# Ledger of designs, part 14: peptides against a protein of PDB entry 5LHZ

Target 1, 78 residues: chain A of PDB entry 5LHZ
Amino acid sequence: QLLKSVFVKNVGWATQLTSGAVWVQFNDGSQLVVQAGVSSISYTSPNGQTTRYGENEKLPDYIKQKLQCLSSILLMFS

## One batch from the design tools (peptide; aimed at target 1 Q35 K58 L59 L70)

Design b2_p10_6_s3 (made by RFdiffusion4, then SolubleMPNN; from b2_p10_6, 4 letters changed)
Fold by OpenDDE base, seed 5:
Structure b2_p10_6_s3 (fold): chain B 78 residues (1-78), chain A 10 residues (1-10)
Amino acid sequence: as target 1 above (78 residues)
Amino acid sequence: SDKDLIESVK
């Protein structure tokens, strides 16, 4: 279930879920799901492949960049 | 670290 969604210019849409997770749908077709208190993140590539990354795994640079965008987005929710 | 980056956005 969705709590609220916000449009982010030149990025996409960000949605807070009732689970406490934040779901970002990027303009390039990728998606990112992050939740406080959960050590892993979920990334879906534009081709639909979903991968979970643990906190000790090396992240691809393109995912790191999206996480940096997410930090800025989360400021919009508070 | 990557874990720090992840936690920084939570």
Scores: peptide ipSAE 0.188, ipTM 0.770, DockQ to the pose 0.801
OpenDDE base, seeds 1, 2, 3, 4: peptide ipSAE 0.129, 0.131, 0.134, 0.175; ipTM 0.728, 0.722, 0.725, 0.763; seed 4 fails the geometry check

Design b2_p10_6_s4 (made by RFdiffusion4, then SolubleMPNN; from b2_p10_6, 3 letters changed)
Fold by OpenDDE base, seed 4:
Structure b2_p10_6_s4 (fold): chain B 78 residues (1-78), chain A 10 residues (1-10)
Amino acid sequence: as target 1 above (78 residues)
Amino acid sequence: SDKELIESVK
């Protein structure tokens, strides 16, 4: 269930879920879900393929970039 | 590190 959504110019939408997860829907059609207390992140590519990455796995650069973007978004509300 | 980056958004 959705709690709150915010529009981020040139990025997309960021939504906080009742579960505590943060769901980002990027303009390029990709998605990122991060959840406190969960040691993995979920990335969905524009073609709909979803992959989970653990904290000890090597992340693709494009995912690192999007995580950095998310970090910046969250900083705006700190 | 990648771990630190992930943790930064949790």
Scores: peptide ipSAE 0.457, ipTM 0.873, DockQ to the pose 0.909
OpenDDE base, seeds 1, 2, 3, 5: peptide ipSAE 0.444, 0.448, 0.450, 0.454; ipTM 0.869, 0.871, 0.871, 0.873

Design b2_p10_7 (made by RFdiffusion4)
Pose (drawn by RFdiffusion4):
Structure b2_p10_7 (pose): chain A 78 residues (1-78), chain P 10 residues (1-10)
Amino acid sequence: as target 1 above (78 residues)
Amino acid sequence: SKLQKFIDST
């Protein structure tokens, strides 16, 4: 289920799964899961609360920030 | 990209 986990200083951990998903554990206690075939993203707050967002929903600013950092992490993997 | 679509969401 898990592939190589990569540490990114000042950000946190990034892990790719066998399902084609990416799971990021940020240093602020939040988590983000995305998948290539799925039209939703999963965010978990530092307090353990999980919220799923769809592609057609306006996302909160901090979700977008984390998605941007994730984009940069995926970019460095090339 | 797929992530850019989420980032650009209004």

Design b2_p10_7_s1 (made by RFdiffusion4, then SolubleMPNN; from b2_p10_7, 4 letters changed)
Fold by OpenDDE base, seed 4:
Structure b2_p10_7_s1 (fold): chain B 78 residues (1-78), chain A 10 residues (1-10)
Amino acid sequence: as target 1 above (78 residues)
Amino acid sequence: SKLDKFINAK
């Protein structure tokens, strides 16, 4: 379930879920789900393919770029 | 935290 959604300029929408996860829906149609205490993140490409990445895996650059906004997004839900 | 590892991933 959704708790709160915020608009993030030049990024998209970020939603805090009741689970504690943060769901980011990017303008390019991709999605990212992250949660503190969980050892993996979920990325969904615009074509709908979902991939989970562990905390020790090498991430594609486009994922790293999207994670750069995460700290600011999390602050919005503090 | 585990989340921090992703935030700071390079």
Scores: peptide ipSAE 0.338, ipTM 0.825, DockQ to the pose 0.507
OpenDDE base, seeds 1, 2, 3, 5: peptide ipSAE 0.323, 0.322, 0.325, 0.324; ipTM 0.822, 0.822, 0.821, 0.823

Design b2_p10_7_s2 (made by RFdiffusion4, then SolubleMPNN; from b2_p10_7, 3 letters changed)
Fold by OpenDDE base, seed 3:
Structure b2_p10_7_s2 (fold): chain B 78 residues (1-78), chain A 10 residues (1-10)
Amino acid sequence: as target 1 above (78 residues)
Amino acid sequence: SKLDKFINAT
């Protein structure tokens, strides 16, 4: 379930879920789901493929870039 | 953690 959604200019939409996770729907059609206290992230590519990455895995650069904008997004829900 | 680093990157 959804709690709160915010429009993020030049990024997309960010939604806080009842689970505590933050779901980001990017303009390029990709998606990220991250949650504090969870040691993994979920990334869905524009083609619909979903991959889960652990905290110690080497991440693709395009995912790293998207994670870098999370700090500002998370502030919207703080 | 590595994940925390990216999530909290400013």
Scores: peptide ipSAE 0.135, ipTM 0.746, DockQ to the pose 0.235
OpenDDE base, seeds 1, 2, 4, 5: peptide ipSAE 0.128, 0.126, 0.128, 0.130; ipTM 0.740, 0.743, 0.742, 0.741

Design b2_p10_7_s3 (made by RFdiffusion4, then SolubleMPNN; from b2_p10_7, 5 letters changed)
Fold by OpenDDE base, seed 2:
Structure b2_p10_7_s3 (fold): chain B 78 residues (1-78), chain A 10 residues (1-10)
Amino acid sequence: as target 1 above (78 residues)
Amino acid sequence: SKLDRFINAK
């Protein structure tokens, strides 16, 4: 279930879920799901493939770039 | 937060 959604210019939409997770839907069709207290993130590519990454796992650069935006987004829900 | 540290470490 959704609590609130915010539009992020040139990025997409970010939604706070009742679970405490934040769901980001990017303009390119990819998605990120992150949650405080969880040591992993979920990335879904535009083709629908979902991959879960742990905190010590190497991330592709394109995901790192999206995470850089996420730090600012998370402040909106803190 | 823990999540912030996780993200910033990547």
Scores: peptide ipSAE 0.272, ipTM 0.816, DockQ to the pose 0.399
OpenDDE base, seeds 1, 3, 4, 5: peptide ipSAE 0.264, 0.270, 0.250, 0.258; ipTM 0.813, 0.814, 0.800, 0.805

Design b2_p10_8 (made by RFdiffusion4)
Pose (drawn by RFdiffusion4):
Structure b2_p10_8 (pose): chain A 78 residues (1-78), chain P 10 residues (1-10)
Amino acid sequence: as target 1 above (78 residues)
Amino acid sequence: SLITEIREKL
């Protein structure tokens, strides 16, 4: 289920799953899960609360920031 | 959308 986990300083951990998903554990306690075939993203706050967002929903600013950092992480993997 | 952009990267 898990593939190689990569540490990114000043950000946190990024991990690729066998399902084609990416799970990011940020240093602020939050988590982000995305999947290539799924039209939703999963965000977990530092307090353990999970919220799923759809592609057609206006996302909160911090979700967008974490998605940008994630985009940079995926970019560096090439 | 930003989610679609991420999905394209994957």

Design b2_p10_8_s1 (made by RFdiffusion4, then SolubleMPNN; from b2_p10_8, 3 letters changed)
Fold by OpenDDE base, seed 2:
Parts: structure tokens; sequence; C-alpha cells
Structure b2_p10_8_s1 (fold): chain B 78 residues (1-78), chain A 10 residues (1-10)
């Protein structure tokens, strides 16, 4: 269930879920779901493939870049 | 890790 959505210029939409997770829908069609207290993140590529990454796994650079962007987005919800 | 950094912001 959706709680609050924020439009982020040149990035996409970020939504707080009632679960406590943050769901980002990027302009390139990819998606990212993160949540405090959860040791993994979920990434969905534009082609619909979903991959879950643990905290000790090597992340692709493009995902690192999206996470860096997410850091700035999260400040908009605080 | 970057993931832990994100978790700390939520």
Amino acid sequence: as target 1 above (78 residues)
Amino acid sequence: SLISEIRSLL
C-alpha cells in the first residue's frame, strides 16, 4: 500500500510504502526498493528482471549510482 | 557498505 509519493526531477518517482520501504521508479524504467532493517535491496531492470542484493555482495556500478541518488531522495521524506 | 548507508537514512 502506498503512503506518500514524491516527484524527483530528472530521476523519477519515490514512494513510501506502508511497510516502511521506499520504492523508486526511475525514468529509465528501472525500479529500486529499500527498507531500513532489511539487509538487502531489490532492483528491477527495465526488462523486468528482479535481483535481490545482500549487504556484502558486489553491486554493479549503475546500481551504486542509483543508490547514491536515493540518498538525496530520502532527505525529501525526512 | 553502501547498502548499510542507505539503511541508516531510512
Scores: peptide ipSAE 0.113, ipTM 0.714, DockQ to the pose 0.692
OpenDDE base, seeds 1, 3, 4, 5: peptide ipSAE 0.110, 0.097, 0.101, 0.109; ipTM 0.711, 0.704, 0.703, 0.710

Design b2_p10_8_s2 (made by RFdiffusion4, then SolubleMPNN; from b2_p10_8, 3 letters changed)
Fold by OpenDDE base, seed 2:
Structure b2_p10_8_s2 (fold): chain B 78 residues (1-78), chain A 10 residues (1-10)
Amino acid sequence: as target 1 above (78 residues)
Amino acid sequence: SLIEEIRKLL
């Protein structure tokens, strides 16, 4: 369930879930779900393919780039 | 690594 959604300019929408996770819906149609204390993230590409990455897996650069905006997003929910 | 990327942000 959803707690709060915020618009992030040049990024998309970010939603805090009751689970504690943050769900980011990017302008390009991709999605990212992350949560502090959880050792994995979920990425959904614009074509709908979902991939779950564990803590020891190599991340594609495009996902790393999307993660880099999380610091600013997370501050909006603190 | 993923965990390091997350830790950088949190």
Scores: peptide ipSAE 0.101, ipTM 0.671, DockQ to the pose 0.342
OpenDDE base, seeds 1, 3, 4, 5: peptide ipSAE 0.079, 0.075, 0.096, 0.084; ipTM 0.650, 0.650, 0.669, 0.665

Design b2_p10_8_s3 (made by RFdiffusion4, then SolubleMPNN; from b2_p10_8, 4 letters changed)
Fold by OpenDDE base, seed 2:
Structure b2_p10_8_s3 (fold): chain B 78 residues (1-78), chain A 10 residues (1-10)
Amino acid sequence: as target 1 above (78 residues)
Amino acid sequence: SIISEIRSLL
């Protein structure tokens, strides 16, 4: 269930879920889901493939870039 | 890590 959605120019939409997760829908069709109580993040590519990444894994650069973007968004939420 | 940083902001 959705709690609150925020439009982010040149990025997409960021949504807080009632579960406590944050769901980002990027303009390129990819998606990120992060949650405080979960040690991994979920990334869905534009083609619909979903991959989970843990804290100790090497991340693709494009994932890092999206996470940095998400970091900035979360700072705005506070 | 970037992931841990993100989680700390939630």
Scores: peptide ipSAE 0.525, ipTM 0.896, DockQ to the pose 0.837
OpenDDE base, seeds 1, 3, 4, 5: peptide ipSAE 0.520, 0.517, 0.523, 0.517; ipTM 0.895, 0.895, 0.896, 0.894

Design b2_p10_8_s4 (made by RFdiffusion4, then SolubleMPNN; from b2_p10_8, 3 letters changed)
Fold by OpenDDE base, seed 5:
Structure b2_p10_8_s4 (fold): chain B 78 residues (1-78), chain A 10 residues (1-10)
Amino acid sequence: as target 1 above (78 residues)
Amino acid sequence: SLISEIRKLL
C-alpha cells in the first residue's frame, strides 16, 4: 500500500509505503526499496532485473551513490 | 557496507 509520493527534482519519485519502506523510482529507470531496520535492500536495474542485497554484501558503486542521496529524500517524509 | 550506507540515511 502507498502512503505518500513526492517528486524529487533531478532524482525521480519517492514513495513511502505503509510497510515503512521507501520506494524510489529514479530518472534513469532504476528503482530502490529500502527500510530502516531491515537487513536488505532491493535494487531494480533499468532493464527490470531485481536484486536483493544483504548487509554483508559489497554494493556496486552506483547503488551506493543512490543510497547516499536517500538521506535528503527521507527528510521529505519526516 | 550496507549498514554504513543505511546509517547515513538516518
Scores: peptide ipSAE 0.105, ipTM 0.677, DockQ to the pose 0.357
OpenDDE base, seeds 1, 2, 3, 4: peptide ipSAE 0.089, 0.102, 0.092, 0.094; ipTM 0.670, 0.678, 0.671, 0.677

## One batch from the design tools (peptide; aimed at target 1 Q68)

Design b2_p11_3 (made by RFdiffusion4)
Pose (drawn by RFdiffusion4):
Structure b2_p11_3 (pose): chain A 78 residues (1-78), chain P 11 residues (1-11)
Amino acid sequence: as target 1 above (78 residues)
Amino acid sequence: ALFEAFLLPFL
């Protein structure tokens, strides 16, 4: 289920799953899960609360920041 | 804020 986990300083951990998903554990206690075939993203706050967002929803600013950092992480993997 | 988040993996 898990593939190699990569540490990114000043950001946190990034992990690729066998399902084609990416799970990021940020240093602020939040988590983010995305999947290539799924039209939704999963965000978990530092307090353990999970919220799923759809592609057609306006996302909160901090979700977008984490998605931008994730985009940079995926870019550095090439 | 998005530009700063972009730079984080490269710091």

Design b2_p11_3_s1 (made by RFdiffusion4, then SolubleMPNN; from b2_p11_3, 4 letters changed)
Fold by OpenDDE base, seed 2:
Structure b2_p11_3_s1 (fold): chain B 78 residues (1-78), chain A 11 residues (1-11)
Amino acid sequence: as target 1 above (78 residues)
Amino acid sequence: SLEEARQLPFL
């Protein structure tokens, strides 16, 4: 379930879920789901492929870039 | 890694 959604210019929409997770829907059609205290993230590419990454896994640079945006977003929900 | 990603600069 959703708590609140915020529009982030040049990024997309970020929604805080009742689970505590943050769901980001990027303008390019990709999506990220992250949650503080959880050692994994979920990335969905524009074509719909979903990949779950653990804490110690190497992340593609394009995902790292999206996570930089997410860092700022997480502060908005803190 | 996620450890590294969480330390990236804020936008």
Scores: peptide ipSAE 0.105, ipTM 0.686, DockQ to the pose 0.122
OpenDDE base, seeds 1, 3, 4, 5: peptide ipSAE 0.105, 0.102, 0.105, 0.099; ipTM 0.686, 0.685, 0.685, 0.684

Design b2_p11_3_s2 (made by RFdiffusion4, then SolubleMPNN; from b2_p11_3, 5 letters changed)
Fold by OpenDDE base, seed 5:
Structure b2_p11_3_s2 (fold): chain B 78 residues (1-78), chain A 11 residues (1-11)
Amino acid sequence: as target 1 above (78 residues)
Amino acid sequence: SLEAARQLPFL
């Protein structure tokens, strides 16, 4: 279930879920799901393929960049 | 790391 959604200019939409996770839908069609206290993230590419990454895994640079902007978004929900 | 990336505010 969804709690609230916020529009982020030049990024996309961010939605807080009842689970505590934040779901970001980027303008390029990709998606990220992250949650504090969870050691993994879920990334969905524009073609719909979903990959789950653990905290010790090597991340593609484009994923790291998306996580960087997500950090600021997370502050908006708390 | 994922934790480090989540701690960097850029927006």
Scores: peptide ipSAE 0.117, ipTM 0.696, DockQ to the pose 0.152
OpenDDE base, seeds 1, 2, 3, 4: peptide ipSAE 0.099, 0.115, 0.113, 0.115; ipTM 0.693, 0.696, 0.693, 0.697

Design b2_p11_3_s3 (made by RFdiffusion4, then SolubleMPNN; from b2_p11_3, 4 letters changed)
Fold by OpenDDE base, seed 3:
Structure b2_p11_3_s3 (fold): chain B 78 residues (1-78), chain A 11 residues (1-11)
Amino acid sequence: as target 1 above (78 residues)
Amino acid sequence: SLEEAAQLPFL
């Protein structure tokens, strides 16, 4: 379930889920789901392919760049 | 790491 959605300029939309996760829908069509306390993230590419990454797994640079937005996004929900 | 990337206040 969705709780709250915010528009992030030049990034996309970020939504808090009832699970505690944050779902980001980027302008490029990709998506990212991250939740505190969960040692993995879910990334969906623009073509719809979803990949789950573990905490100690090496991440592609493009995903790292998207993750860099999370701190600011979470602050927007506070 | 995952934690490192998620904590960067890029915006």
Scores: peptide ipSAE 0.103, ipTM 0.702, DockQ to the pose 0.153
OpenDDE base, seeds 1, 2, 4, 5: peptide ipSAE 0.100, 0.101, 0.091, 0.099; ipTM 0.701, 0.701, 0.700, 0.701

Design b2_p11_4 (made by RFdiffusion4)
Pose (drawn by RFdiffusion4):
Structure b2_p11_4 (pose): chain A 78 residues (1-78), chain P 11 residues (1-11)
Amino acid sequence: as target 1 above (78 residues)
Amino acid sequence: TPEEEMEEILS
């Protein structure tokens, strides 16, 4: 289920799953899950609360920030 | 660095 986990300083951990998903554990206690075939993203707050967002929903600013950092992480993997 | 730029975004 898990592949190699990569540590990114000042950000946190990024991990790729066998399902083609990416799970990021940020240093602020939040988590983010995305999958190539799924039209939704999963965000978990530091307090353990999970919220799923769809592609057609306006996302909160901090979700977008984390998605940007994730995009940079995926970029550095090439 | 990219790590510092991501840290500024996440702050």

Design b2_p11_4_s1 (made by RFdiffusion4, then SolubleMPNN; from b2_p11_4, 7 letters changed)
Fold by OpenDDE base, seed 2:
Structure b2_p11_4_s1 (fold): chain B 78 residues (1-78), chain A 11 residues (1-11)
Amino acid sequence: as target 1 above (78 residues)
Amino acid sequence: SIEEQLAKLLS
């Protein structure tokens, strides 16, 4: 379930889930789901393909870039 | 690690 959604300019929408996870829907149509304490992230490309990455996997640069947005996003939920 | 990165982002 959804707790709170915020609009992030030039990024997209970020939604805090009741699970504690944060779901980001980027303007390019991609999506990212992250949660503190969980050693994996879920990325969905604009074409709808979902990939789950573990903590020991190498992340593509474009995903790393999207993760860098989380610092600002998470502050909006604090 | 992803967890470490998340921890940094949350701090």
Scores: peptide ipSAE 0.049, ipTM 0.617, DockQ to the pose 0.051
OpenDDE base, seeds 1, 3, 4, 5: peptide ipSAE 0.046, 0.044, 0.047, 0.048; ipTM 0.617, 0.613, 0.616, 0.621

Design b2_p11_4_s2 (made by RFdiffusion4, then SolubleMPNN; from b2_p11_4, 7 letters changed)
Fold by OpenDDE base, seed 2:
Structure b2_p11_4_s2 (fold): chain B 78 residues (1-78), chain A 11 residues (1-11)
Amino acid sequence: as target 1 above (78 residues)
Amino acid sequence: SLEDELAKLLS
């Protein structure tokens, strides 16, 4: 379930879930779900393919770039 | 680790 959503200019929408996870819907149609205390992230590409990455897996650069947005996004939920 | 990095971002 959703707690609140915020619009992030030039990024997309970020939603805080009741689970504690943050769900980001990027303008390019991709999605990212992350949560503190969880050793994995979920990325969904614009074509709908979902990939789950564990803590010891190498992340593609484009996902790293999207993760870099989180620091700014999460400040909006504080 | 990824988990640690995420924890830092989300904390």
Scores: peptide ipSAE 0.067, ipTM 0.620, DockQ to the pose 0.047
OpenDDE base, seeds 1, 3, 4, 5: peptide ipSAE 0.062, 0.064, 0.063, 0.054; ipTM 0.614, 0.615, 0.618, 0.607

Design b2_p11_4_s3 (made by RFdiffusion4, then SolubleMPNN; from b2_p11_4, 6 letters changed)
Fold by OpenDDE base, seed 5:
Structure b2_p11_4_s3 (fold): chain B 78 residues (1-78), chain A 11 residues (1-11)
Amino acid sequence: as target 1 above (78 residues)
Amino acid sequence: SVEEELAKLLS
């Protein structure tokens, strides 16, 4: 379930879920789900392929770049 | 790693 969504200029939409996760829908069509206290992330590429990354897995640079945007996004939910 | 990246953002 959704709590609230915010528009983030030059990024996309970010939604806080009742689970505590944050769901980001990027302008390039990709998606990212991150939750505090959970050492994994879910990334969906523009072609619809979803990949779950565990705590010790190395992330592709393009995903790291998207995560960097998340810091600013999270401030909007604090 | 995922853990390192999340620690930067969520802690």
Scores: peptide ipSAE 0.291, ipTM 0.793, DockQ to the pose 0.051
OpenDDE base, seeds 1, 2, 3, 4: peptide ipSAE 0.267, 0.273, 0.269, 0.269; ipTM 0.784, 0.785, 0.783, 0.787

Design b2_p11_4_s4 (made by RFdiffusion4, then SolubleMPNN; from b2_p11_4, 5 letters changed)
Fold by OpenDDE base, seed 5:
Order: structure tokens, then sequence, then C-alpha cells
Structure b2_p11_4_s4 (fold): chain B 78 residues (1-78), chain A 11 residues (1-11)
């Protein structure tokens, strides 16, 4: 269930879920889901393929960049 | 780790 959505210029949309997760839909069609207490993140590529990354797993650079963006977005929800 | 940083931001 959705709680709150915010538009982020030149990035996309960020949505708080009632589960506590934050769901970001990027302009390039990719998506990230991050949640406190969960030791993994979910990335969905523009073609719809979803990959889950663990806390100690090496991340592709393009995902690291999106996480940096997400870090800034999360300040809007705190 | 990135997870630790995200946990801090989401807490």
Amino acid sequence: as target 1 above (78 residues)
Amino acid sequence: SWEEEMAKLLS
C-alpha cells in the first residue's frame, strides 16, 4: 500500500510504502526498493528484470549512482 | 556498507 509520493525533478518519483520501504521510479524506467531492517535492495531494470542485492554484495556502478541519488531523496522523508 | 548507510537514513 502506498503512503506518500513525491516528484523529484530530473530523477523521477519516490514513494513511501506502508511496509516502511521506499520505492523510487527513475526516469530511465528503472526502479529501486529500499527498506530499513532488510539487508537487501531490489533493483528493476528498464526491461523489467529484477535483481536483489545483499548487504555485502558488490553493486554495479550504475546502481551505486542511483543509491547516491536515493540517499538525497530519503532526506525528504525524514 | 551501503546497507548500513541506508538503514541510518531510513531509521
Scores: peptide ipSAE 0.103, ipTM 0.665, DockQ to the pose 0.047
OpenDDE base, seeds 1, 2, 3, 4: peptide ipSAE 0.101, 0.102, 0.101, 0.100; ipTM 0.663, 0.662, 0.663, 0.662

Design b2_p11_5 (made by RFdiffusion4)
Pose (drawn by RFdiffusion4):
Structure b2_p11_5 (pose): chain A 78 residues (1-78), chain P 11 residues (1-11)
Amino acid sequence: as target 1 above (78 residues)
Amino acid sequence: SLFDDIRDKLH
């Protein structure tokens, strides 16, 4: 289920799963899960609360920031 | 969108 986990200083951990998903554990206690075939994203707050967002929903600013950092992480993997 | 770009990177 898990592939190699990569540490990114000043950000956190990024991990790729066998399902094609990416799970990021940020240093602020939040988590983000995305999957290539799924039209939704999963965000978990530092307090353990999970919220799923769809592609057609306006996302909160901090979700977008974490998605931008994730984009940069995926870019560095090439 | 940024999310779509991320999904494309995973394909």

Design b2_p11_5_s1 (made by RFdiffusion4, then SolubleMPNN; from b2_p11_5, 4 letters changed)
Fold by OpenDDE base, seed 2:
Structure b2_p11_5_s1 (fold): chain B 78 residues (1-78), chain A 11 residues (1-11)
Amino acid sequence: as target 1 above (78 residues)
Amino acid sequence: SLFDEIRQLLS
């Protein structure tokens, strides 16, 4: 269930879910889902493949970049 | 870490 959606210029849409998760839908068709209290993030590639990444594993650079972007978005929400 | 930063912002 959706709680709040915000358009982010040159990025896409960021949505807060009733679960407490934040869902980012990027312009390139990829998606990120993050949630406090959960030790992993969910990334969906443009082709629809979903991968979960834990905090102790090495992340691809493009994932890091999207997480940095997400961090900036969350700062805007505060 | 990025994970820590994000979780802090989510809280």
Scores: peptide ipSAE 0.553, ipTM 0.888, DockQ to the pose 0.926
OpenDDE base, seeds 1, 3, 4, 5: peptide ipSAE 0.546, 0.552, 0.550, 0.546; ipTM 0.886, 0.887, 0.887, 0.886

Design b2_p11_5_s2 (made by RFdiffusion4, then SolubleMPNN; from b2_p11_5, 5 letters changed)
Fold by OpenDDE base, seed 4:
Structure b2_p11_5_s2 (fold): chain B 78 residues (1-78), chain A 11 residues (1-11)
Amino acid sequence: as target 1 above (78 residues)
Amino acid sequence: SLFSEIREMLK
């Protein structure tokens, strides 16, 4: 369930879920879901394919970039 | 790591 959604210019939409997760819908059609207490993140590509990444594995650069963007968004939520 | 830092920020 959705708790709060905010529009982020040149990025997309960021939504806080009642689960505590944050769901980002990027303008390029990709999506990212992160949650405290979970050791993995969920990335969905524009074609709809979802991949889970663990904290101990190498991340693609574009995932790192989106995580950096998410970091900035989270600062705005604080 | 960036990953762990993000998760920590979510707490």
Scores: peptide ipSAE 0.446, ipTM 0.868, DockQ to the pose 0.925
OpenDDE base, seeds 1, 2, 3, 5: peptide ipSAE 0.444, 0.439, 0.357, 0.354; ipTM 0.867, 0.864, 0.829, 0.828

Design b2_p11_5_s3 (made by RFdiffusion4, then SolubleMPNN; from b2_p11_5, 6 letters changed)
Fold by OpenDDE base, seed 1:
Structure b2_p11_5_s3 (fold): chain B 78 residues (1-78), chain A 11 residues (1-11)
Amino acid sequence: as target 1 above (78 residues)
Amino acid sequence: SLLSKIRELLS
């Protein structure tokens, strides 16, 4: 379930889930799910392909850029 | 925290 959704100009939507995860739906059609205490993150590309990345796994630059964006969003509410 | 996790992922 959804707790709260925030519209972010030129980025997309960031939603806090009841699970504790944050779900970001980017304008490019990709999606990112991150949750504290979970050892992996989930990225869905615009074509619908989902990939999970472990905490110690090297992330593609485009994933890092989206995580940095998410970090900025969270800081706005801190 | 979530922010801490993100920082860890980016390190």
Scores: peptide ipSAE 0.442, ipTM 0.866, DockQ to the pose 0.155
OpenDDE base, seeds 2, 3, 4, 5: peptide ipSAE 0.359, 0.234, 0.372, 0.367; ipTM 0.830, 0.776, 0.837, 0.834; seeds 2, 4 fail the geometry check

Design b2_p11_5_s4 (made by RFdiffusion4, then SolubleMPNN; from b2_p11_5, 5 letters changed)
Fold by OpenDDE base, seed 2:
Structure b2_p11_5_s4 (fold): chain B 78 residues (1-78), chain A 11 residues (1-11)
Amino acid sequence: as target 1 above (78 residues)
Amino acid sequence: SLFSEIRELLK
């Protein structure tokens, strides 16, 4: 269930879920889901493929870039 | 780390 959705210019939509997760839907069709207390993130590519990444594994650069963007979004929510 | 920063911001 959705709590709050915010439009982020040139990025997409960021939504806080009742679960405590934050769901970002990027303009390129990709998605990120992150949640406190969970040691992994979920990335869905534009083609619909979903991959979970742990905090101790090497991330692709494009994932890092999207996480950096997410960091900025979360700062705006604070 | 970036991962840690994200988790911290989610708290």
Scores: peptide ipSAE 0.522, ipTM 0.881, DockQ to the pose 0.918
OpenDDE base, seeds 1, 3, 4, 5: peptide ipSAE 0.515, 0.446, 0.518, 0.439; ipTM 0.880, 0.854, 0.881, 0.851

Design b2_p11_6 (made by RFdiffusion4)
Pose (drawn by RFdiffusion4):
Structure b2_p11_6 (pose): chain A 78 residues (1-78), chain P 11 residues (1-11)
Amino acid sequence: as target 1 above (78 residues)
Amino acid sequence: NSLFTTIKNKL
């Protein structure tokens, strides 16, 4: 289920799964899961609360920031 | 969401 986990200083951990998903554990206690075939994203706050967002929803600013950092993490993997 | 689509294209 898990592939190689990569540490990114000042950000946190990024892990690729066998399902094609990416799970990021940020240093602020939050988590983000995305998958290539799924039209939704999963965010978990530092307090353990999980919220799923769809592609057609306006996302909160901090979700977008984390998605931007994730984009940069995926870019560095090439 | 364009950013989210970009991320999906990377995967």

